# Designs tried in a protein design run: peptides against a protein of PDB entry 8YVU. Part 10

Target 1, 39 residues: chain A of PDB entry 8YVU
Amino acid sequence: PQLCYILDAILFLYGIVLTLLYCRLKIQVRKAAITSYEK
Target 2, 160 residues: chain B of PDB entry 8YVU
Amino acid sequence: TWLTVLKKEQEFLGVTQILTAMICLCFGTVVCSVLDISHIEGDIFSSFKAGYPFWGAIFFSISGMLSIISERRNATYLVRGSLGANTASSIAGGTGITILIINLKKSLAYIHIHSCQKFFETKCFMASFSTEIVVMMLFLTILGLGSAVSLTICGAGEEL

## One batch from the design tools (peptide; made by RFdiffusion4, then SolubleMPNN)

Design b1_p8_8_s1 (from b1_p8_8, 5 letters changed)
Fold by OpenDDE base, seed 2:
Structure b1_p8_8_s1 (fold): chain B 39 residues (1-39), chain C 160 residues (1-160), chain D 39 residues (1-39), chain A 8 residues (1-8)
Amino acid sequence: as target 1 above (39 residues)
Amino acid sequence: as target 2 above (160 residues)
Amino acid sequence: as target 1 above (39 residues)
Amino acid sequence: SLIELIRK
């Protein structure tokens, strides 16, 4: 049971990190799309 | 293309594979050092008895290292070597998943048969512990397999 | 204890899905960058 | 990339 909670913590942290990276990448896509439209 | 993306992530995938392998090795070592698996009745540690944490970790480590080296040196022989290693790692990962699933089933069956309501019973505790470790190893193996398969696809794309 | 394993499964699935989405988004950023360079 | 991950 304790190991399960440790795994949960790791997976949760991984999920948070990926979510942040995804958000940053999404912003980059938007910026790239805008730049492509202006050219 | 997907191949281009995978090529750029080869180093990341290789590092992930190595980390997964190291974690698997650590778990295997800890379990083997703390528990005398040979004296444990039943097949609740069948994956450990089969030595999967060790040989699987070796395969994944070699595959990851070769992938990183192949990416850095960009030599044809290294690409082929990496492809071969990643293919072997993928096969090993698949086999490992199978072994872990079998172990998990046995552990769960043991818990069910003995109606392990008393967590303080040594046998039930060991079965529960085995189940938890096997689940962790299964997740790690899936991650490693994913990285190995991705690297294999990248390597195959470079040969075409 | 069972809830912990269920949570692990959900978090694991979430991690896989986010990884796939991240990869797709990264491809889009690359395509946008290439298109911007060709213009 | 790992480099981008570090550059957070």
Scores: peptide ipSAE 0.430, ipTM 0.800, DockQ to the pose 0.083
Fold by OpenDDE base, seed 3:
Structure b1_p8_8_s1 (fold): chain B 39 residues (1-39), chain C 160 residues (1-160), chain D 39 residues (1-39), chain A 8 residues (1-8)
Amino acid sequence: as target 1 above (39 residues)
Amino acid sequence: as target 2 above (160 residues)
Amino acid sequence: as target 1 above (39 residues)
Amino acid sequence: SLIELIRK
């Protein structure tokens, strides 16, 4: 059970990092879309 | 295209493969150092007895290193070498998964047969520990196989 | 203890899905950048 | 890229 919790911690951290990166990319896409609309 | 994405992430996939291999090697060495697997009755550590954490880690490490070198030097001979190494690593990973699944089934069967309600019993503790380690190694092997297959597809695309 | 392994499976699946979504979003960002460069 | 991640 202790090893399971370690794996959970790693996977949880990975999930958080990916979520942050996804949010950053989503913001970039939105900025690009706004710039294209203003042109 | 998917091939273009894989090509751009080839170095990242290679690094991931090396890291996976190193983790597998670390687990193998720790288990061999703490436990006398040769004197443990049963097939609870069959994957370790087969030496999978060691030879599997070597295959994944070599394939990852070759993939990184191939990407950096962009030479045709290195691409072919990387493709061959990644193919071998993919086969090794598939074999490793099979061995780990068999070990997992045996460990679970042992726990069921002995009705391991008391975690502090030595046999039940060892079976439970083996199950946990095998599951972790299985996840790592799947990740390594995924990276090796991705690198193989990328290398095959470059040869076309 | 069983809940821990279930959580591992959920987090693993979440990681895979996020990775796929991240790849899709990265492609969208690249397409947007190319479109902006052609204008 | 991993490099972009480090630049954060």
Scores: peptide ipSAE 0.407, ipTM 0.790, DockQ to the pose 0.088
Fold by OpenDDE base, seed 5:
Structure b1_p8_8_s1 (fold): chain B 39 residues (1-39), chain C 160 residues (1-160), chain D 39 residues (1-39), chain A 8 residues (1-8)
Amino acid sequence: as target 1 above (39 residues)
Amino acid sequence: as target 2 above (160 residues)
Amino acid sequence: as target 1 above (39 residues)
Amino acid sequence: SLIELIRK
């Protein structure tokens, strides 16, 4: 059971980090699309 | 901008908030139906006794619905209403996290005091089950709070 | 412990989905950058 | 939409 809770914490942290990275990457895609449209 | 991204994802955040609220309600109703919390000794289910899964889920559901409606109708009064509801949901989520943390501490303390090595003992089983449910509810509440805060920021940005 | 394993499964699935979405988004950023460079 | 992004 202790290992399960540790895994939960790791997976939760991983989910948060991935969510932040996904948001950043989505902004980059939008910026790249805007730059492509202006050219 | 970050605000533009949040605005485009407002419906998704609202749906996520509603889903989180529904899951919280389901867990609350299941626990209340299976366990007679009033007859359980101690404060292991203090969050359930306080009715948090119910009123918290209602607040999150209302805020999510208002967010979706605000995005669809694009009316100024709906934006303000959504902002108010999301702010209330954020406060409710913060209060819920506090209640759940207190419950978690009590449950862990109970397990420690009673030296629960035997899982099949009724008291230890109930304390362990409560701890697991509270942890799940805590994760769901954090997700709901994150969505509510994101929607609040989005709504505040639209008023500026 | 069963509930912990259920949560692990949900978080794991969420992590996999986010990873796939992140990879797809990263490929889109690369494609957008290449298109911008060719213009 | 996010749903469209998931489908692409």
Scores: peptide ipSAE 0.428, ipTM 0.797, DockQ to the pose 0.106
Fold by OpenDDE base, seed 4:
Structure b1_p8_8_s1 (fold): chain B 39 residues (1-39), chain C 160 residues (1-160), chain D 39 residues (1-39), chain A 8 residues (1-8)
Amino acid sequence: as target 1 above (39 residues)
Amino acid sequence: as target 2 above (160 residues)
Amino acid sequence: as target 1 above (39 residues)
Amino acid sequence: SLIELIRK
C-alpha cells in the first residue's frame, strides 16, 4: 500500500515534467510557424 | 535548431533510461538483501529469480550512457554504438516486460488461490509485496522501453 | 489501497498518451521545418 | 543538462 503511493508520486512528477516539456515544444512549434509565415 | 532539440531529447531519454535502470537495480538489490527468495514458496518472485532487475538494469544503463555520450561527442562510431545499445535495450525491455507479466500473473493467482483475506499472513503479505514491486518494475520497464525505442528511431534516422 | 492502484493506472495512461502526443508534435515540427527549408 | 532543458 505504501509503495503504490510512492509510485503515484513518481508518476505524478513524471506527468508534470512531460506536460511542461510538451507546452514548451508547442510554443516552439508556434514560433516556428510564425517565422515561416513571415518569410 | 531541430538538431539541438533532438539532441536534448536524446539526452533526456538517456537520463530516463539510466534512472529507470538504477531504480530497478535498487529494487532488485533491496529485495535480494531483505528476502531470501529461494526459500519463498511459489513463483511470486519469478522475475527476480530470473535476474531481470540485474541484467535489465545493466542493459538500460549501458544504453542510456551510450546515448548521452553519443549526443555529446557527435561521433559516427558513437552514434552506431548507441543505436546498437538501444536496440539491445529494446529487446531486453520487451523480454523483461514478458517476464514481469508472467510474474504478476503468478502472484495474482497465488493470492486468489490462497484466498488471502488476511493480508497479515506471511505468505499473503509476500505475494502482495511481490505484486507491488513487480507492478512498479513493469511500469519502469515500459518507460525504459519507450525511451530505448525512441532513441533507436532517432539513431536510425541519423544514419539514414 | 485499491484507489492508489487505480490512480497508478490513470497516471500511467496519462504518461503514455503524453509521450505519444509529444512524439507526434515533434514529427510535425520536423515536417514544418523541412517544408520551410524547401521554399 | 536537464536544468537547461527546463530553462529553454
Scores: peptide ipSAE 0.444, ipTM 0.812, DockQ to the pose 0.087; fails the geometry check

Design b1_p8_8_s2 (from b1_p8_8, 3 letters changed)
Fold by OpenDDE base, seed 3:
Structure b1_p8_8_s2 (fold): chain B 39 residues (1-39), chain C 160 residues (1-160), chain D 39 residues (1-39), chain A 8 residues (1-8)
Amino acid sequence: as target 1 above (39 residues)
Amino acid sequence: as target 2 above (160 residues)
Amino acid sequence: as target 1 above (39 residues)
Amino acid sequence: DYIKLIEK
């Protein structure tokens, strides 16, 4: 049971980090799309 | 293309594979040092008795290192060696998953047969502990296998 | 304890899905960068 | 290096 909670914490942290990275990439894609539309 | 993406992430995949191998090795050594697996009744630690945390870690470590070296030196002989090592690691990972699933089934069956409601019973505690460790090892093995397969596909694409 | 294992499975699946989406977005960013360089 | 690439 304790190991399960440790794994949950690691996976949760991993999920948060990936979500932040995904959001940053999505913003970059949007900026690139806007720049391509203005050209 | 997917091959181009895998080539660019080859070093990352190799590092991930080595890290997975090291974690598996650490779990194996800790369990073997703390528990007398040879004297534990039942097959709840069958994966550890088979030595999977050790030989699996060796295969994954070698494959990861060869992948990193192959990427850095970009020599044809290293590419072929990395491909061979990653293929071997992929086979080892698949075998490891099978062993871990069998161990998990045996551990769960043991818990069910003995109606382990009281976690304070030594046998039930060991079976529960085994189940938790095997699940963690299974996740790590799946990650390692994914890295090894990705590296194998990348290496095969470079030879074509 | 059973809920912990279910949570592990959900978080693991979430991590895999996010990793795939991240890879797809990264490819899109690269394609957008190449297109902006050719213009 | 990967983090720096993401920050750009």
Scores: peptide ipSAE 0.294, ipTM 0.776, DockQ to the pose 0.148
Fold by OpenDDE base, seed 5:
Structure b1_p8_8_s2 (fold): chain B 39 residues (1-39), chain C 160 residues (1-160), chain D 39 residues (1-39), chain A 8 residues (1-8)
Amino acid sequence: as target 1 above (39 residues)
Amino acid sequence: as target 2 above (160 residues)
Amino acid sequence: as target 1 above (39 residues)
Amino acid sequence: DYIKLIEK
């Protein structure tokens, strides 16, 4: 049971980090799309 | 740019908030229907006694619905209403996290005090079950708070 | 313990889905960058 | 739109 809670914490942290990275990458895709439209 | 991204994701954030609220409400109703919380020794279910699954779910549901309606109709009064509701939901989420952390500490303390090595003992089972439910509700509350804060920032950016 | 494992399964699935979305988005950024460089 | 964004 203790190992399960540790795994939950790790997976939760991983989910938060991936969400932040996904948001940053989505912003980059939008910036790249705008740059391609202006050229 | 960040505000425009949040505006485009506003409906998704609203749906996430409503979903989180419904899951919290379902957990609250299931626990209250299956367990007689009033007869359980200790403050293992203090968050349920405080009614957090119910009022928290209402705040998150209202905030999510107002966010979706505000995005669809794009009216100034709806934007202000959504901002107010999301702010209230953010405060409610913060309060909910505090209540759940206190409940979690009490449940963990109960497990340690009673040296719960036997899972099949009724008191230890209830304390462990409470801990698991509180942890799940804590994760859901953090997700709801994250969505409410994001919607609040989006709404504040539209008013400026 | 069973609820903890259920939460682990949900968080793990969420992590996999986010990883796949992140990879797809990263490929899109790379494609957009290549297209902008050729113009 | 979000589902379409996930699928693309």
Scores: peptide ipSAE 0.317, ipTM 0.785, DockQ to the pose 0.111
Fold by OpenDDE base, seed 2:
Structure b1_p8_8_s2 (fold): chain B 39 residues (1-39), chain C 160 residues (1-160), chain D 39 residues (1-39), chain A 8 residues (1-8)
Amino acid sequence: as target 1 above (39 residues)
Amino acid sequence: as target 2 above (160 residues)
Amino acid sequence: as target 1 above (39 residues)
Amino acid sequence: DYIKLIEK
């Protein structure tokens, strides 16, 4: 049971980090699309 | 730039907030229906006794709905209303996290004091169950708070 | 303990889905960068 | 709808 809770914490942290990275990438894709549209 | 990104994700954040609220409400309702919390000795269900799953879920649901409606209608009064609701939801979420952490500490302390090696004892089972539910609620509350704060920042930026 | 394992399963699934989405976004960013460099 | 928006 303790290992399960530790795993939950790790997976939760991983999910947060991935969400932040996903948001950053999405911003980059949008910036690239805007720059391509202005050309 | 960040404000523009948050504005584009406002609907998603609102949906996430509503979903989080609904899950919290469901858990609260199930626990209150299955367990007579009033007859359980100790403060292992202090967050439920405080009614957080209910009022927190209501605040998050209202905030999420207002955010979605504000984005769709683009009315100034709705934007202000959404900002107010999200601010209130952010405060409620912070308070909820505090309550849940206190509940978690009490539940863990109970397990430690009673040396709950015998999982089949009703009190130890309830304390363990409380710990699991509180952890789930804590994760959901953190997600809800993150969405509410993001929506608050987005709304504040639109008023400037 | 059972609830902990259920949460682990949900978080694990969430992590996999986010990883796949992140990979797709990364590929899109690369394609956009290549297209911008050829112009 | 959001998943479809991400895929575009």
Scores: peptide ipSAE 0.320, ipTM 0.785, DockQ to the pose 0.126
Fold by OpenDDE base, seed 4:
Structure b1_p8_8_s2 (fold): chain B 39 residues (1-39), chain C 160 residues (1-160), chain D 39 residues (1-39), chain A 8 residues (1-8)
Amino acid sequence: as target 1 above (39 residues)
Amino acid sequence: as target 2 above (160 residues)
Amino acid sequence: as target 1 above (39 residues)
Amino acid sequence: DYIKLIEK
């Protein structure tokens, strides 16, 4: 049972990190698209 | 640039907030329907006694709905309304986190004090159940707060 | 204990979905970068 | 709508 709560914490942290990385990557895609359009 | 990104994701954040609110409301209603929280000894369900699942869900739902409507109609008055609602939801979320943390500490302390070795003892079962539900609600509340804060920042940027 | 496992399942599913979305987005970034380089 | 935006 204690291991289950530890797993929850790890999965939650992983979810937060992935969300942040996804947001950063989405910004990069948008910047790349804008740069491609200006050319 | 960050504000522009948040604006494009405003509808998604609003949907996430509504979903979080609905899940919290469902948990609250299920717990209140199955258990008579008023007769449970101790502060194991302090968050439920405070009615957080209900009023918190209402705030998050209203904030999310206003955010979606504001984005779809792109009207200045709706943006201001959404900003106000999201600010209120952010405050509610912060308060909710505090209440849930206090509840979690009390439930864990109860388990420790009563040396809950037998899962089938009513008091120990309730304390364990409370701990699990409170942890779930805490995660959902953090997600809701994150969405509400993001929407607040987005709305503030649109007014500038 | 049972609710902990349910939460783990939900968080795990969320992590998988985010990972798939991240991979798709990463591919889009790479494609956009290649298109920008050819221009 | 969000899923459609991701696919685009």
Scores: peptide ipSAE 0.321, ipTM 0.788, DockQ to the pose 0.124

Design b1_p8_8_s3 (from b1_p8_8, 4 letters changed)
Fold by OpenDDE base, seed 2:
Structure b1_p8_8_s3 (fold): chain B 39 residues (1-39), chain C 160 residues (1-160), chain D 39 residues (1-39), chain A 8 residues (1-8)
Amino acid sequence: as target 1 above (39 residues)
Amino acid sequence: as target 2 above (160 residues)
Amino acid sequence: as target 1 above (39 residues)
Amino acid sequence: SYIELIRK
């Protein structure tokens, strides 16, 4: 049971980090698209 | 192309593979050091008895290191060596997944048969612990296999 | 304990899906950057 | 690198 909770914590943290990175990358895609249209 | 993307991420995939291998090796070493698996009745640690955490970790580590070295030196012989190592690691990973699934089934069956409601019983505790470790190892093995397969595809594309 | 294992499975699946989406998004950023340099 | 990706 304790190992299961540890794994949950690791996976949860991983999910949060990936979500943040995904959001940042999505913003970058939008910025790149806007810059491409302005040129 | 997907091949170009995989080539750019080859180092990352190699690092991931090495880390996965090291974690698997650490878990294997800890379990073997703390528990006398040979004296545990049943096949709840069949994956450990088969030595998968050790030989699997070695294969993944070698494959990952060769992939990183191949990318850095860009030598044809290293590319072929990395391709071979990653192919072997992919096969080993597939075999490892099979062994781990079998172990998981045996552990779950043991828990079910013995009606392990009393968690404080040593046998039930060991079976539960085995199940948890095997699940962790299974996840790590799947990640390692994914990286090894990706590296294999990348290496095969470079030879064509 | 059973809930913990279910949570592990969900979080693991979520992590895989996010990783794939992140890779796709990263490719899009690179394509957008290349297009911007060609203009 | 993964670190560079985090920094960008």
Scores: peptide ipSAE 0.348, ipTM 0.776, DockQ to the pose 0.105
Fold by OpenDDE base, seed 3:
Structure b1_p8_8_s3 (fold): chain B 39 residues (1-39), chain C 160 residues (1-160), chain D 39 residues (1-39), chain A 8 residues (1-8)
Amino acid sequence: as target 1 above (39 residues)
Amino acid sequence: as target 2 above (160 residues)
Amino acid sequence: as target 1 above (39 residues)
Amino acid sequence: SYIELIRK
């Protein structure tokens, strides 16, 4: 049971980090699309 | 293309594979050092008795190292060696998953048969501990297999 | 304890899905960068 | 690199 909670914590942290990275990439894609539209 | 992406991430995949192998090795050594697996009744540690954390870790480590070296030196013989090692690691990973699933089933069956409501009983505690460790090892093995397969596809694409 | 294992499975699946989406976005960013460079 | 991407 304790190992399960440790794994949950690691996976949760991993999920948060990936979500943040995904959001940052999505913003970059949007900025690139706007820049390409203005050109 | 997906092949181009895998080629660019080849070093990262190799590092991930080595890391996974090291974690598996650490779990194996800790369990073998703390528990006398040979004297434990039942097959709740069958994956450890089979030595999977050790030989699996060796295969994944070799494959990861060869992949990194192959990417850095970009020599034809290293590419072939990496492809062979990653293929072997993929087979080893698949075998490891099978062994771990069998171990998990045996551990769960043991818990069910003995109606392990009291975790303070030595046998029930060992079975529960085995189940938790096997689940963790299974996740790590799946990650390692994914990296090995990705590296194999990348290496095969470079030979074509 | 059973809920912990279920949570592990959900978080693991979430991590895999996010990893795939991250890879797709990374490819899109690269394509957008190449297109902006050719213009 | 993933680290460079995090910094941007």
Scores: peptide ipSAE 0.328, ipTM 0.771, DockQ to the pose 0.119
Fold by OpenDDE base, seed 5:
Structure b1_p8_8_s3 (fold): chain B 39 residues (1-39), chain C 160 residues (1-160), chain D 39 residues (1-39), chain A 8 residues (1-8)
Amino acid sequence: as target 1 above (39 residues)
Amino acid sequence: as target 2 above (160 residues)
Amino acid sequence: as target 1 above (39 residues)
Amino acid sequence: SYIELIRK
């Protein structure tokens, strides 16, 4: 049971980090699309 | 740029908030239907006694619905209403996290005090079950708070 | 214990989905960058 | 949307 809760914490942290990275990457895709349209 | 991203994802955030609220409500109703919380020793279900699964779910549901309606109709009064609802939901989420953390501490303390090595003992089983439910609700509340805060920032950016 | 494992499964699935989405988005950023460089 | 990205 203790190992399960530790795994939950790790997976939750991983999910938060991936969500932040996904948001940043989505912004980069939008910036790249705008740059390609202006050229 | 962040505000424009949040505005485009406002409907998704609203849906996530409503979903989180419904899951919390389902957990609350199931626990209240299966367990007689009033007859359980200790404050293992203090968050349920405080009614958090119910009022928290209402706040998150209203906030999510107002966010979706505000995005669809794009009216100034709806934007302000959504901002107010999301702010209230953010406060409710923060309060809910606090209540759940207190409940979690009490449940863990109960397990330690009674030296719960036997899972099949009724008291230890209830304490462990409470801990698991509170942890799940804590994760859902954090997710709901994140969506509510994001919607609040989006709404505040539209008013400026 | 079973509820903890269910939560682990949900978080793990969420992590996998986010990882796949992140990889796809990263490929899109790379493709957009190449297109902008050739123009 | 995130849902559209999942579908593609």
Scores: peptide ipSAE 0.355, ipTM 0.782, DockQ to the pose 0.095; fails the geometry check
Fold by OpenDDE base, seed 4:
Structure b1_p8_8_s3 (fold): chain B 39 residues (1-39), chain C 160 residues (1-160), chain D 39 residues (1-39), chain A 8 residues (1-8)
Amino acid sequence: as target 1 above (39 residues)
Amino acid sequence: as target 2 above (160 residues)
Amino acid sequence: as target 1 above (39 residues)
Amino acid sequence: SYIELIRK
């Protein structure tokens, strides 16, 4: 059971990191779309 | 194109594959050093008995290294070599998944048959430990397979 | 222990889905950058 | 690098 909890922690951390990166990319896409619309 | 994206991420995929291989190797060596798998009753460590953590790690490491080298040097001969290595790694990964699933089923069946209520009983502890390790290795193997397949697709696209 | 393994499966699937979505967004950002450069 | 990707 201890290893299972360790794996959960790693996967949870991975999920958080990916979520943050996804949010950053989404913001970049939005900024790019706005810039393209103003041109 | 998707191929262009995969090419740009080739180094990252290679690093991921190497990392996965190293982790699998570490687990294999630790388990083999602490436990005499040959004397454990049942097939709760069948994946280890098959030597998967070792040969699988070798395949993944080689394919990852070749992928990184191929990307850095951008030589046609290295691309072909990487493609071959990644294909081999993909096959190894698929085989590994199968072995690990079989191991997992056997370990779970062992726990069920012996009605493992006492965690500190040697047999039950080993079966539980095996289950945990096999699950971790299964996840790592899936990640490794994903990277190897992606690299294979990328390499195939470069030859076209 | 069963709950832990279920959580592992959920987190693993979540990680895969996020990885795919991240790749898709990254492609979109790259396409947007190329389009802006050609203008 | 992955680190550079995070920084961009």
Scores: peptide ipSAE 0.350, ipTM 0.780, DockQ to the pose 0.107

